# Peptides against a protein of PDB entry 8OXM: the designs that were tried, part 359

Target 1, 371 residues: chain A of PDB entry 8OXM
Amino acid sequence: FKAEFRLAGGVNLPKIIDCVGSDGKERRQLVKGRDDLRQDAVMQQVFQMCNTLLQRNTETRKRKLTICTYKVVPLSQRSGVLEWCTGTVPIGEFLVNNEDGAHKRYRPNDFSAFQCQKKMMEVQKKSFEEKYEVFMDVCQNFQPVFRYFCMEKFLDPAIWFEKRLAYTRSVATSSIVGYILGLGDRHVQNILINEQSAELVHIDLGVAFEQGKILPTPETVPFRLTRDIVDGMGITGVEGVFRRCCEKTMEVMRNSQETLLTIVEVLLYDPLFDWTMNPLKALYLQQRPEDETELHPTLNADDQECKRNLSDIDQSFNKVAERVLMRLQEKLKGVEEGTVLSVGGQVNLLIQQAIDPKNLSRLFPGWKAWV

## One batch from the design tools (peptide; made by RFdiffusion4, then SolubleMPNN)

Design b2_p30_8_s1 (from b2_p30_8, 12 letters changed)
Fold by OpenDDE base, seed 5:
Structure b2_p30_8_s1 (fold): chain B 371 residues (1-371), chain A 30 residues (1-30)
Amino acid sequence: as target 1 above (371 residues)
Amino acid sequence: MSVEELRALAEELLADESDEVFPPTLPPVF
């Protein structure tokens, strides 16, 4: 290891370290503290399995449909080491950076990211109707710009087209795999984009198995398919390549139902894997001001071990695990709202749910549904 | 068909052909 380290920013101040391997290659790593990386490690293993299934199918292999993965090594219940996603940037950093974000550069007369955030926070405790009206006003005065990512990074027209196609396929694959696994908390800082490949990397996998639906402000969308996400696909948007790649991914997942159920069952009953939403974790996820300015004192949650009787914990855990497995089985059968759908019907429903401004307006303001 | 609809159709056709020719460049990290 090199003697020097850098800080990655954010509340937990992760340490960036450089390691020289026995092969003489430098490898950057991220050391996280105060975070349980076991869920990230487990979700990466499930993504690798999904990639194996996608590579076995001819149609998804031709399209090279993959979810980007990274190495996670848990060291304790509150620390670990991650592979550094070299050459990636958070989509939020590119889009809505306060100094040089793409919205400020390309749309200087639109609302600022701060004005949009403020307007949506003011209505956070209001009716769904008031939230919808303010969300529509924000969307009208904050137009998408993510098309400029590929235009800035790829000056050659043939490379530009190839990379925009790679982006669209990456969004489709990660959206369907993420939906099947019930991946939540897909805010703009938890999605990285690779500056060389235009492929997405999903990070901070601590909300899975639809646990985003039990947050104080429930998640109302199956995946992130916001206006900027769609703008990055080009003029066809959610039609053509994106829809076809979603359908082919969903077909492989549905045809692999027994394998996926068996893997998720083993994980849900692993006594070393806590995937359940803790109320304190739920509060922490939706109390983060993304505005770095106020050092809210980290409430040292003193380990008041609420000695819940072991027997009542086990029965409650098993019932939640059974419900998660039942819902996973329904998704893999194409059962939505009590109706059996075709692959195309299910994918269409998910796209409509993800782009619905009524669903988007109900999300927590920190999710930035207008971006 | 507008010029925009013609561009969308051309992009869709080229993208369907390009799905076989221009696959993603990142292999899954094992």
Scores: peptide ipSAE 0.010, ipTM 0.320, DockQ to the pose 0.011
Fold by OpenDDE base, seed 3:
Structure b2_p30_8_s1 (fold): chain B 371 residues (1-371), chain A 30 residues (1-30)
Amino acid sequence: as target 1 above (371 residues)
Amino acid sequence: MSVEELRALAEELLADESDEVFPPTLPPVF
């Protein structure tokens, strides 16, 4: 290891360290403290398996359909080391950085990211109708700009085109696999984009198996397919390449249902893998930026050990695990709202749910559904 | 839609179709 480290921003102040391997290559790593990386490590293994399934299928292999993965090494229940995603930037940093974000550069007369967030926070406790009206006002005055990512990074038209295609394929693959696994908390800081490949890297995988639906403000979309995400695909938007890549990904997942169920079953019943949403985690994920100063919930270690010894907790856990497995099985059969759908019908429903401004307007303001 | 946007769309549709036609490069058998 090099003797120096950098601090990453954010509440947990992760340490960026550089390691020199025995091969003489430098490898940047992120050391997180006060964070449970076991869920990230598990989800990365599931993504690697999904990639293996996608590589076995000729159609998905030809389209290079993959989820970008990174190495996670849990060191304890509250610490670990992650591979640094070199050459990536959070989509939120590119889009809505207060100083030099793409929205400010390309749309200087639109609402600021802060104005949009403030407007949505003011209606957070109001009716769905009031949320929808304010969300539509925000959307009218905050137009998408993510098309400019590929235009800024790739000046050669043929490269630009190839990278826009790689982006669209990456969004499709990660959206469908993320939906199958019930991946939540897809805010603009939890999605990185690679500045060289235009592929997405999903980070902070701590909300999975539809646990986002039991947050104080429930998640109402299957994946992030917001206006900027769609704008990055270019003029076809969600049609053509994106839809076809979603359908081919969904087909491989549905055809691999037994393998996926078996692996998720092993994970859900692993007594070392706590994937369930707890009230403190739920509060943390939906905390207001203004309240960040005082509530470090020191999760006392003692309250976690006392919870494992009650037979009623094990029965409640098993019922939640069974419900998650049943819902996963339904998804892999194309069962949506009690109806069996074709692959195209299921993908169409998911796209419609993800782009519906009524669903988007109901999300927690910190998710930034207008971006 | 500019002529350049139309060209990029046509190339998009053709590339998504053309990726179906190329044989998979077999990974090198070590």
Scores: peptide ipSAE 0.016, ipTM 0.406, DockQ to the pose 0.010
Fold by OpenDDE base, seed 2:
Structure b2_p30_8_s1 (fold): chain B 371 residues (1-371), chain A 30 residues (1-30)
Amino acid sequence: as target 1 above (371 residues)
Amino acid sequence: MSVEELRALAEELLADESDEVFPPTLPPVF
């Protein structure tokens, strides 16, 4: 390892380290402290399995449907090393960086990212109707600009088109697999985009198995399909390539139900893997400051082990695991709200739920549903 | 590339994805 490190920013101030391998190659790594990377490591293994299933199917293989994965090495219950996603940027940094974000560059007369967030924070404790009205006002005065990502990065028209397809395919694959696994906390900093491939890399996988629904402000969308995410697909938006790639991904997942259930069952009952939402984690996720750059010094979350009786913990855990497995089985059967849907019907419902401004307006303001 | 060449490339890249030819909506001509 080099003697010097950089800070990546963020509340936990992860350390960027450069490692020289025995091959003489420099490899950038992220050392994360005060975080349990076991969940990220497990979710990366599940994504690799999903990728294996997608590569076995001829239709999904032809479309190059894959979830971008990275290496995670847990070192303790509170630390580990991640592969640095070289050549990626958070979509939030590109879109809503305060200095040079795409919204400010392309829409200088729209509301600032700060104004949008402030307006949504002011209504956070208000009715769903008031949240919806303010969300619609924000959306009218904050128009999507993510189309400019591919236009800035890919000047050749053929390359531009290929990369926009790669983006759309990546969004589709990650959205459907993320939905099946109940992946939450898909805010704009937890989604990276590769500046060379236009593929998405999902990071911070600490909210899975629909545990986002038990947050103080519940998650109301199956995946991130906000206006900027759609704008990056170009003129067809959610229609055509995106919809078809969602359907083909969902077909492979549904046809692989036994394999997926068996894997998730093993993971849910692994005593080394805590996937459950705890109150401190829930509080941390929904008290994240707007600017990851502000040094908040003192969350000594001493994990006060809530000494619940071991027997009540085990019975409650098993009942949660069983419910998660039942819900996973329902999704893989196309059961939505007690109705059995076709693949196209299920994908359509999920798209409609994800783009519904009523669902989006109910999200925690830190999720930035207007972006 | 002309708009027609970009369209043909779009149709080719979309046709490789599906036997169902949906007519591509033209990109906005800048």
Scores: peptide ipSAE 0.009, ipTM 0.357, DockQ to the pose 0.011
Fold by OpenDDE base, seed 1:
Order: C-alpha cells, then structure tokens, then sequence
Structure b2_p30_8_s1 (fold): chain B 371 residues (1-371), chain A 30 residues (1-30)
C-alpha cells in the first residue's frame, strides 16, 4: 500500500488508497467506514451469478449482456474495502455538475439543476396533481442531454455507434436484473458510467428487495429510466435494442427461477446479512439538504438492548424474508398486479411504469427524477 | 497493510469524528 490516502467526498468520507500488486500494477481501492458493505458484497455475488446465466444463454451472450461488477471485501459490520471503478464517472456528475454539467453546457437557457430541485422540493408535501404539474413544468424547461456523453467520448462514428449500443445493453441488463432484485430507482450519483466502454456500474446497493417502497417517500418506478437515461440510447429510445435486451434478460431470469430463488434464499436467511430497512437508514436516504445541519445522529451507542425476545425478532425477520422471496417468485413467474404476463407483456409494463411522468413526479426530489 | 491494518484505518476514521468536541456552548449567563 502507498502511505498516502485521499478522501472521497460525502458524509462518511471514505479513504481512497493506492496499492501495488505482486504483478507491479497499481490498484486503487476505497476504504469505507460507518457502512455495512455486506449488502454490496451480496449484491455483487448475485450479479456475478446473473452474468453467468446471461453468458450461458446464446441470445444474451451474442448481445454481450452483462452487469458490471466490482470487488467488495467486508472487513466488519461497519467497514470494508471496495475496488475503485477506474475510468468511471457518476452520471449525475456528467449531467448536473454545477460548474460543467452537460445540462449547463448544452442547455444554458434551461432551468438549473438547483432550480429544478427547489421547485420539486416546494411541492414534496403537496398533492399528486400539484407534483405532476410542477414536474411537467420542470421537464419542459430541463430537456435531456445524455446523448452528448457518447458524442463527447467517442469521436469516430463506428465507435460511437458501438458504444451507444453497449450503453443501451447495459441499461437494459441492469434495469431488468435490478427490478428482479428490487433495487428500485437509483440516485444519479449511484450510477457510474465507464468512459471507455459506455457501460453502467451500479454502486451503493443498500436499497434492495423492494425496500425503496417502504421509504418515507415510496418508490413508484421499477428501475431508473428517466429522460436522460433514455436520451443516452439515442433516437430509438426505449424501442428496438433496449426493449429486446430487456426481454432477453427477463427471459433468462425467468428461465433461471429456481437457481435465482435458491441463491437469494441462502442470502436472505444468512444471519450475518441484515438487508432490512431500518427507520434511521430510511430517514437518512431521504433527508433534506436543509436537515443535514441539525441531525448529527449522536448515535449514542445506547443500543439499550430492548430485549425483544430473540424469537420475536427472528420471526419478524423470517416473515419479511418470506414476503421478499414470494415477491421475487412472482416477478420471475411474470405475476404483476395479480396477472400473469408474457416476457414481452411484463417488460412492456415495467418500461411504461418507469417512464410514466405520474410515477416519476411522485419520487423523492433528492433523487432527481427529471434527470 | 494487512487486513488488520485496514480495519484499524477504518476504526481511526470512526475515532477522528468523535474528537470534534463542539466546545460546549456556554449556557446563557443569566
């Protein structure tokens, strides 16, 4: 290890360390404290299994359908080491950086990212109708620009076309697998894009198994398919390549139901793995930037053992795990709202739900559903 | 760095934030 470290930005100030391997190659790593990386490690294992299933299927293999994975090494219940996703940038950084974001560069007369956020925060406690109207005003005055990512990074037309296809395939694969695993909507900083491959890397997998639906502002979309995410696909949008890659991914997932259920079952019943959303984590994930000043969680480690009988905690946990497994089984059977759908019908429903401005307008404004 | 040194470095990150003792706001002198 090098003797020097850098801080990554954010509340938990993770340490960036550089390591020289026995192969003489330098490798950057991220050391996180105050974070349980076991969920990230588990999700990476499930993604690796999904990649194995996708690689075995001829149709998904020909399309190079994969989820980008990174190494996670949990060290304790509150610390671990992550592989640094070298050559990636958060899509939020590319799109809505205050200084040089693509929206500011390509649409200088549109609303700023701050103006959009302010307008949506003002209506956060209002009716769904008021949220929808303001969301539509924001969307009209904040037009998508993510098509410019591939245009900036790939100047050769043949490479540009190949990379735009790689992006579209990556979005499709991650959206369907993310839906199956219940990752829900993803904050724009928790989706990285690789600047050389145009593939997505999903980081911070701390919301899984539809736990986003029990947040103070419930998730209303199956995955992130916002206007900029769609704009990055180019003129075909959700049609053609994206839809076909979603269908082929869903087909492989549904045909692998028993394998996926068995893996997720082992993980959900692992006594070392707490995947449940606690109220404090739920509040933290949807805190207002204005509330960051007062709630220093004095995590007074008065974990007063409320001796809730271990039996009642275990019974409550097991009932939540069973409900998650039942919902996972429903998804893998194509059961949506009590109806059994074909792969094409299910994928169509999910796409329509994900792009519906009524669903997007109801999301937590901090996650920027207009981006 | 061993795995133990990485744990210690993660624990030091936890300790350094505990020593920002906000000076006790002197109670308003009545």
Amino acid sequence: as target 1 above (371 residues)
Amino acid sequence: MSVEELRALAEELLADESDEVFPPTLPPVF
Scores: peptide ipSAE 0.017, ipTM 0.370, DockQ to the pose 0.135

Design b2_p30_8_s2 (from b2_p30_8, 12 letters changed)
Fold by OpenDDE base, seed 2:
Structure b2_p30_8_s2 (fold): chain B 371 residues (1-371), chain A 30 residues (1-30)
Amino acid sequence: as target 1 above (371 residues)
Amino acid sequence: MSVEELKARFEELMKDESDEVLPPTLPPVF
C-alpha cells in the first residue's frame, strides 16, 4: 500500500488508498469504516448470478444486458475494502452539485437543488396531499437535464447514440433485477455512472429484500425511475428500448425462478448475513442533515441491548425470511396485488409505480425524488 | 463547448432523431 490516502467525502469519510500488486500494477481501493460490507459482498454475488442468467439467454446477451459489479472484501462487521469504480461519478454529483451541477448549468432560472430539498423537508411531516402539491411545484420549477451527461462525454454522434443505448439498457437491467431482489435506498449518491461506458454502478446495497418498506418513511417505488433518470434515455423516455429491455430481463428472471429462489433462500438463512433492517440503521439512513452532528458517537452502542431473548428473535427472523421468500416467489410468478400479470403487464405496472408523482412525493426528502 | 453550444447541438441531434431512419450501418436498435 502507498503511505498516503485520500478522503472520498461523505459522513463516514471512506479512505481512498492506492496499492501496488505483486504484478507491479497500481490499484485504487476504497476502505469503508463503520459499515458492514458483508451485505454488499453478498448482493454482488447475486448480481453475478443474475448476469450469468442474462448471458445464457440469447435475447438478453444480444442486448448486452448486465449489472455492473465491483469487488468487495469484508474485513470485519464494520469494515472492508471495495474496488474503486475508476471513471465513475455519482449521478447526484453530476446533477445537483452545489457549485457546477448540470441543473445549475443548464437551468440557472430553475429552483436550486437546495431550494427543492428545503421545500420537501418543510412538508415531510405533512399530509400526502400537501406533499404531492409541493412535489409538483418543485417538479415544475426543476426540469430534467440528465440528457446532457451523454452529450458532454460523447462528442461523436454514433458513439453518443451507442452510449445512450448502453445507459438505457443498464437502467432497465438494474431496475428489474433490483426490483426482484427488493433493492432499496436508491438515492442519487448510491448510483454511479461510468463516464466511458455510460453504464450504472449501484453501490451501498445495505437495503435489500424490500427492507426499504419498513423504514420510518417507507419506500413507495420499485426502483429509481425519476425524471432525470428518464431524461438520460433521450426522447423515447421509458418507451421502446427501456421497456423492451425491462421485459427481456423480467422474462429471464421469471424463467429462472427455481434458481433465484434457491440462492436467495440460502442467503436469507445464512447466519453470517444480516439483511434485516435494525432501528439504528433505519434512523441513520433517514437522518435529517441537521441531526448528522449528534448521532456519530453512539453507533458504538454495545451489542448488549439487542439481546432480546434469542428465541423471540429467531421466530421473528424466520417469519420475516418466509415472507420475503413468498414475496420473491410472487414477483417471479408475475403476481402483483393478487393478480397474475404477463411480463409486459408486470413491467408496465412497475414503470407506472416508479414514475407516479404520488409515490415519488411520499419518499424521504433525502432520496431526492425530484431529481 | 459552452452550455449554449451544447444546447444548440442537442437541438440539432433531436431534429435528426425525428427524421432519421437509423442508417442501415448502425447496429440494429433492438
Scores: peptide ipSAE 0.020, ipTM 0.367, DockQ to the pose 0.010
Fold by OpenDDE base, seed 5:
Structure b2_p30_8_s2 (fold): chain B 371 residues (1-371), chain A 30 residues (1-30)
Amino acid sequence: as target 1 above (371 residues)
Amino acid sequence: MSVEELKARFEELMKDESDEVLPPTLPPVF
């Protein structure tokens, strides 16, 4: 290991360390403390399985449909090492960085990211109608710019087109796999983009199995398909390549129902895997000040001495696990709102739900649904 | 490249895309 480390920012101040392997290659690693990386490690294994299913199918293999994965090594219940995704940037850093973000550079007369956030925070406790009106005003005065990512990084037109296609395929694959697994908390800092491949890397996998729906402000979208995410796809947006890649991914997931259910069942009943949302975690996710600069006192995670009676815990846990498995089975059958849908019908419903400004306006402001 | 040069290049690429009827089939990914 090198003697020097850097801080990655954020509340938990993760340490970036460089190590030289026995192969002589330098590898950057992220050391997290006060964080349970077991959920990230489990979700990475499920993503690797989904990639194996996608590689076996000729139509998804031809389209190079994969979800990007990284190595996670849990060291304790509250610490571990992650592979540093070298050559990636958070989409939020590119889009809404206060100094040089793409919105400020390309749309200097639009609302600032801070003005948008402030407007949405002011209506956070208001009616859905008032949230929708303010969200539409924000959207009108904060126009998408993520198209400029590929234009800045890829100066050759043929490379630019290939990378925009790689981006669109990555969004489609991760959106459908994420929906099947009920992946939540897809804010702009939890999604990285690779500056060389234009592929997305999803990080911080601590909200899964639709546990985002039981947050104080429930998640109302199946995945992140916001205006900037769509703008990065080019002129066709959600049509053509994105839709077809979603349909082909969903087809592989539905055809792999037995395998997916068996593996998720094993994980849900693993006594070492705490996937359930607890009140402290829910508060932590939706009370974070977005300004990384305020040292919020670490809620001592030692107050987990809510003496739940062991017997009432087990019965409540089993009922939640059964409900998650039933909902996963419904998704894999194409059952939405009590109706059986085709792959195309299900993908269409999910796209419409994800882009609906009424659903987006109801999200927690820290999710930045206008970006 | 300035922001203005990138915008001009975007307007040029967007003209070319408006005339590109999306090929009904994905191009063969070699």
Scores: peptide ipSAE 0.021, ipTM 0.370, DockQ to the pose 0.011
Fold by OpenDDE base, seed 4:
Structure b2_p30_8_s2 (fold): chain B 371 residues (1-371), chain A 30 residues (1-30)
Amino acid sequence: as target 1 above (371 residues)
Amino acid sequence: MSVEELKARFEELMKDESDEVLPPTLPPVF
């Protein structure tokens, strides 16, 4: 290991270290402390399995449908080493960085990311109607710009088109696999984009198996498909390539039901793998101050609703695991709201749920559903 | 490339996507 380290941003201040292998190659690694990387490691194994299933199918293999994976080595219950995703940037850094973010560069007359966040935080405890109205005002005054990512990075038109397709395919694959595994919405800093491949890398997999539904502000979308995520796909948006890649991914997942259930069952009953949402983790996920701005969320969130959603966690670990497995089985059968859907019907429902401004307006404002 | 040059290039590329003439060098959209 080199003697020098860099700090990655964020509250946990992970350390970026460079190591020289016995092959003489330098490899960057991220050392996390105060973080349980076991869930990330488990999810990476499930993603590798999903990739194996996708590579066996001719239609998904031709489309190169994969979820990007990285190496995770848990060292303790609160520390580990991750592969550094070299040549990636958080989509949130590209989009909403205060210095040079794409929204500021391309839409200087729109609301700032801070103004949008402030408006949505002011209505966080309000009715769904008030949240929706303010979300629509925010959306009208904060227009998507993520199309410019591929245009900045890929100056050749043929390369640009290929990379936009790679992006769209990556979003589709990660969205469907993420839905099956119940990853829910994803914070904009926890989605990396590769500057060479335009593929997404999902990091910090601390919410899985629909545990986002038991957060203080429950998740209302099956995956992140916000306006900037869609804008990166170009003019076709969620239609054409994205929809077809979602359908082909869902088809492979549904046809692999037994394999997926067996693997997830082993993981859910692994006594070394705590996937359940705990109160402290739930609070940490929805009370992270993102930016250096002193908006301390006043701790006066009504302790009663959080206690009600947390008192249902007093269900024996086994009953929660059984419910997760039942819901996973339903998803893999195409059972949505008690109705059996075709692959196309299920994918359509999921896309509609993910892009619905009513669902997006109900998300935790700190996750920036308007981005 | 300025932000304006990049916007203009976007509008040009989006016009070419509305006309079904994919450049003959692009692999088939599967």
Scores: peptide ipSAE 0.018, ipTM 0.344, DockQ to the pose 0.010
Fold by OpenDDE base, seed 1:
Structure b2_p30_8_s2 (fold): chain B 371 residues (1-371), chain A 30 residues (1-30)
Amino acid sequence: as target 1 above (371 residues)
Amino acid sequence: MSVEELKARFEELMKDESDEVLPPTLPPVF
């Protein structure tokens, strides 16, 4: 290990360390403290399993459908080491960086990311109609620019086309796998894009199994398919390649129902894996910038009072696990809103739900559904 | 379960699925 470290920024101030392997190769790693990496490690395993399923199927293999994974090594309940996703940038940094973000560069006369966020925060406690109207005003004055990512990174037209196709396939695979696993909407900082492959890497997998639906502002989309995400696909948008890759991914997931259920069952009942949403985690994930001032970490709440009956906690946990498994089974059967759908029907419904401005307008403003 | 146990169990389940292409028995749409 090198003696020096860098800070990655953010609240938990993760440490970037460089390690020279016995092979003489330098490897960057991220050391997180005060963070439980077990969920990330588990989700990376499930993604690797989904990739194995996708590689076995001839149609998904021919389309190179994969979800990008990274190494996670939990060291304790509050610390671990992650592989550094070298050559990736958060899509949020590319799109809405305050200094040089693509929206500012390509659309300098549009609303700033801050103006959009402010407008949506002002209506956060308002009616769904008021949220929708303000969201539409924001969308009119904040036009998508993510098409420029591939244009900036890939100057050769043939490479540009191939990389835009790789991006579209990566979005499709991660959207469907993410829906099956109940990852829901993803904050724009938690989606990395590889600057060489144009593939997405999903990081910080702390919300899974539809636990985003029990947040103070519940998620209303099956996955992130916002206007910029769609714009990155180019002129075809969600049609053609994206839709077909979603359908083929969903087909593989539905045909592997027993395997996926067994895997998720083992994970949900692992006593070492707490995937449940707790109120503190829910508040932290949807914290307002205004609320940063009052959460002094004076929760030295003594571990003494949670000796409430292990039996009642276990019964509540088991009921939540059973409900998650039932919902996973429904998804893998194509059961949506009590109706059995074909793969094409289910994928169509999910796409429509994900792009619906009424659903997007109801999301937590901190997650920037207009980006 | 450890990462390795979960992988082993997945690899085991994935061996059995390689031989039986269970035709998707669409439940009869009554």
Scores: peptide ipSAE 0.021, ipTM 0.317, DockQ to the pose 0.018

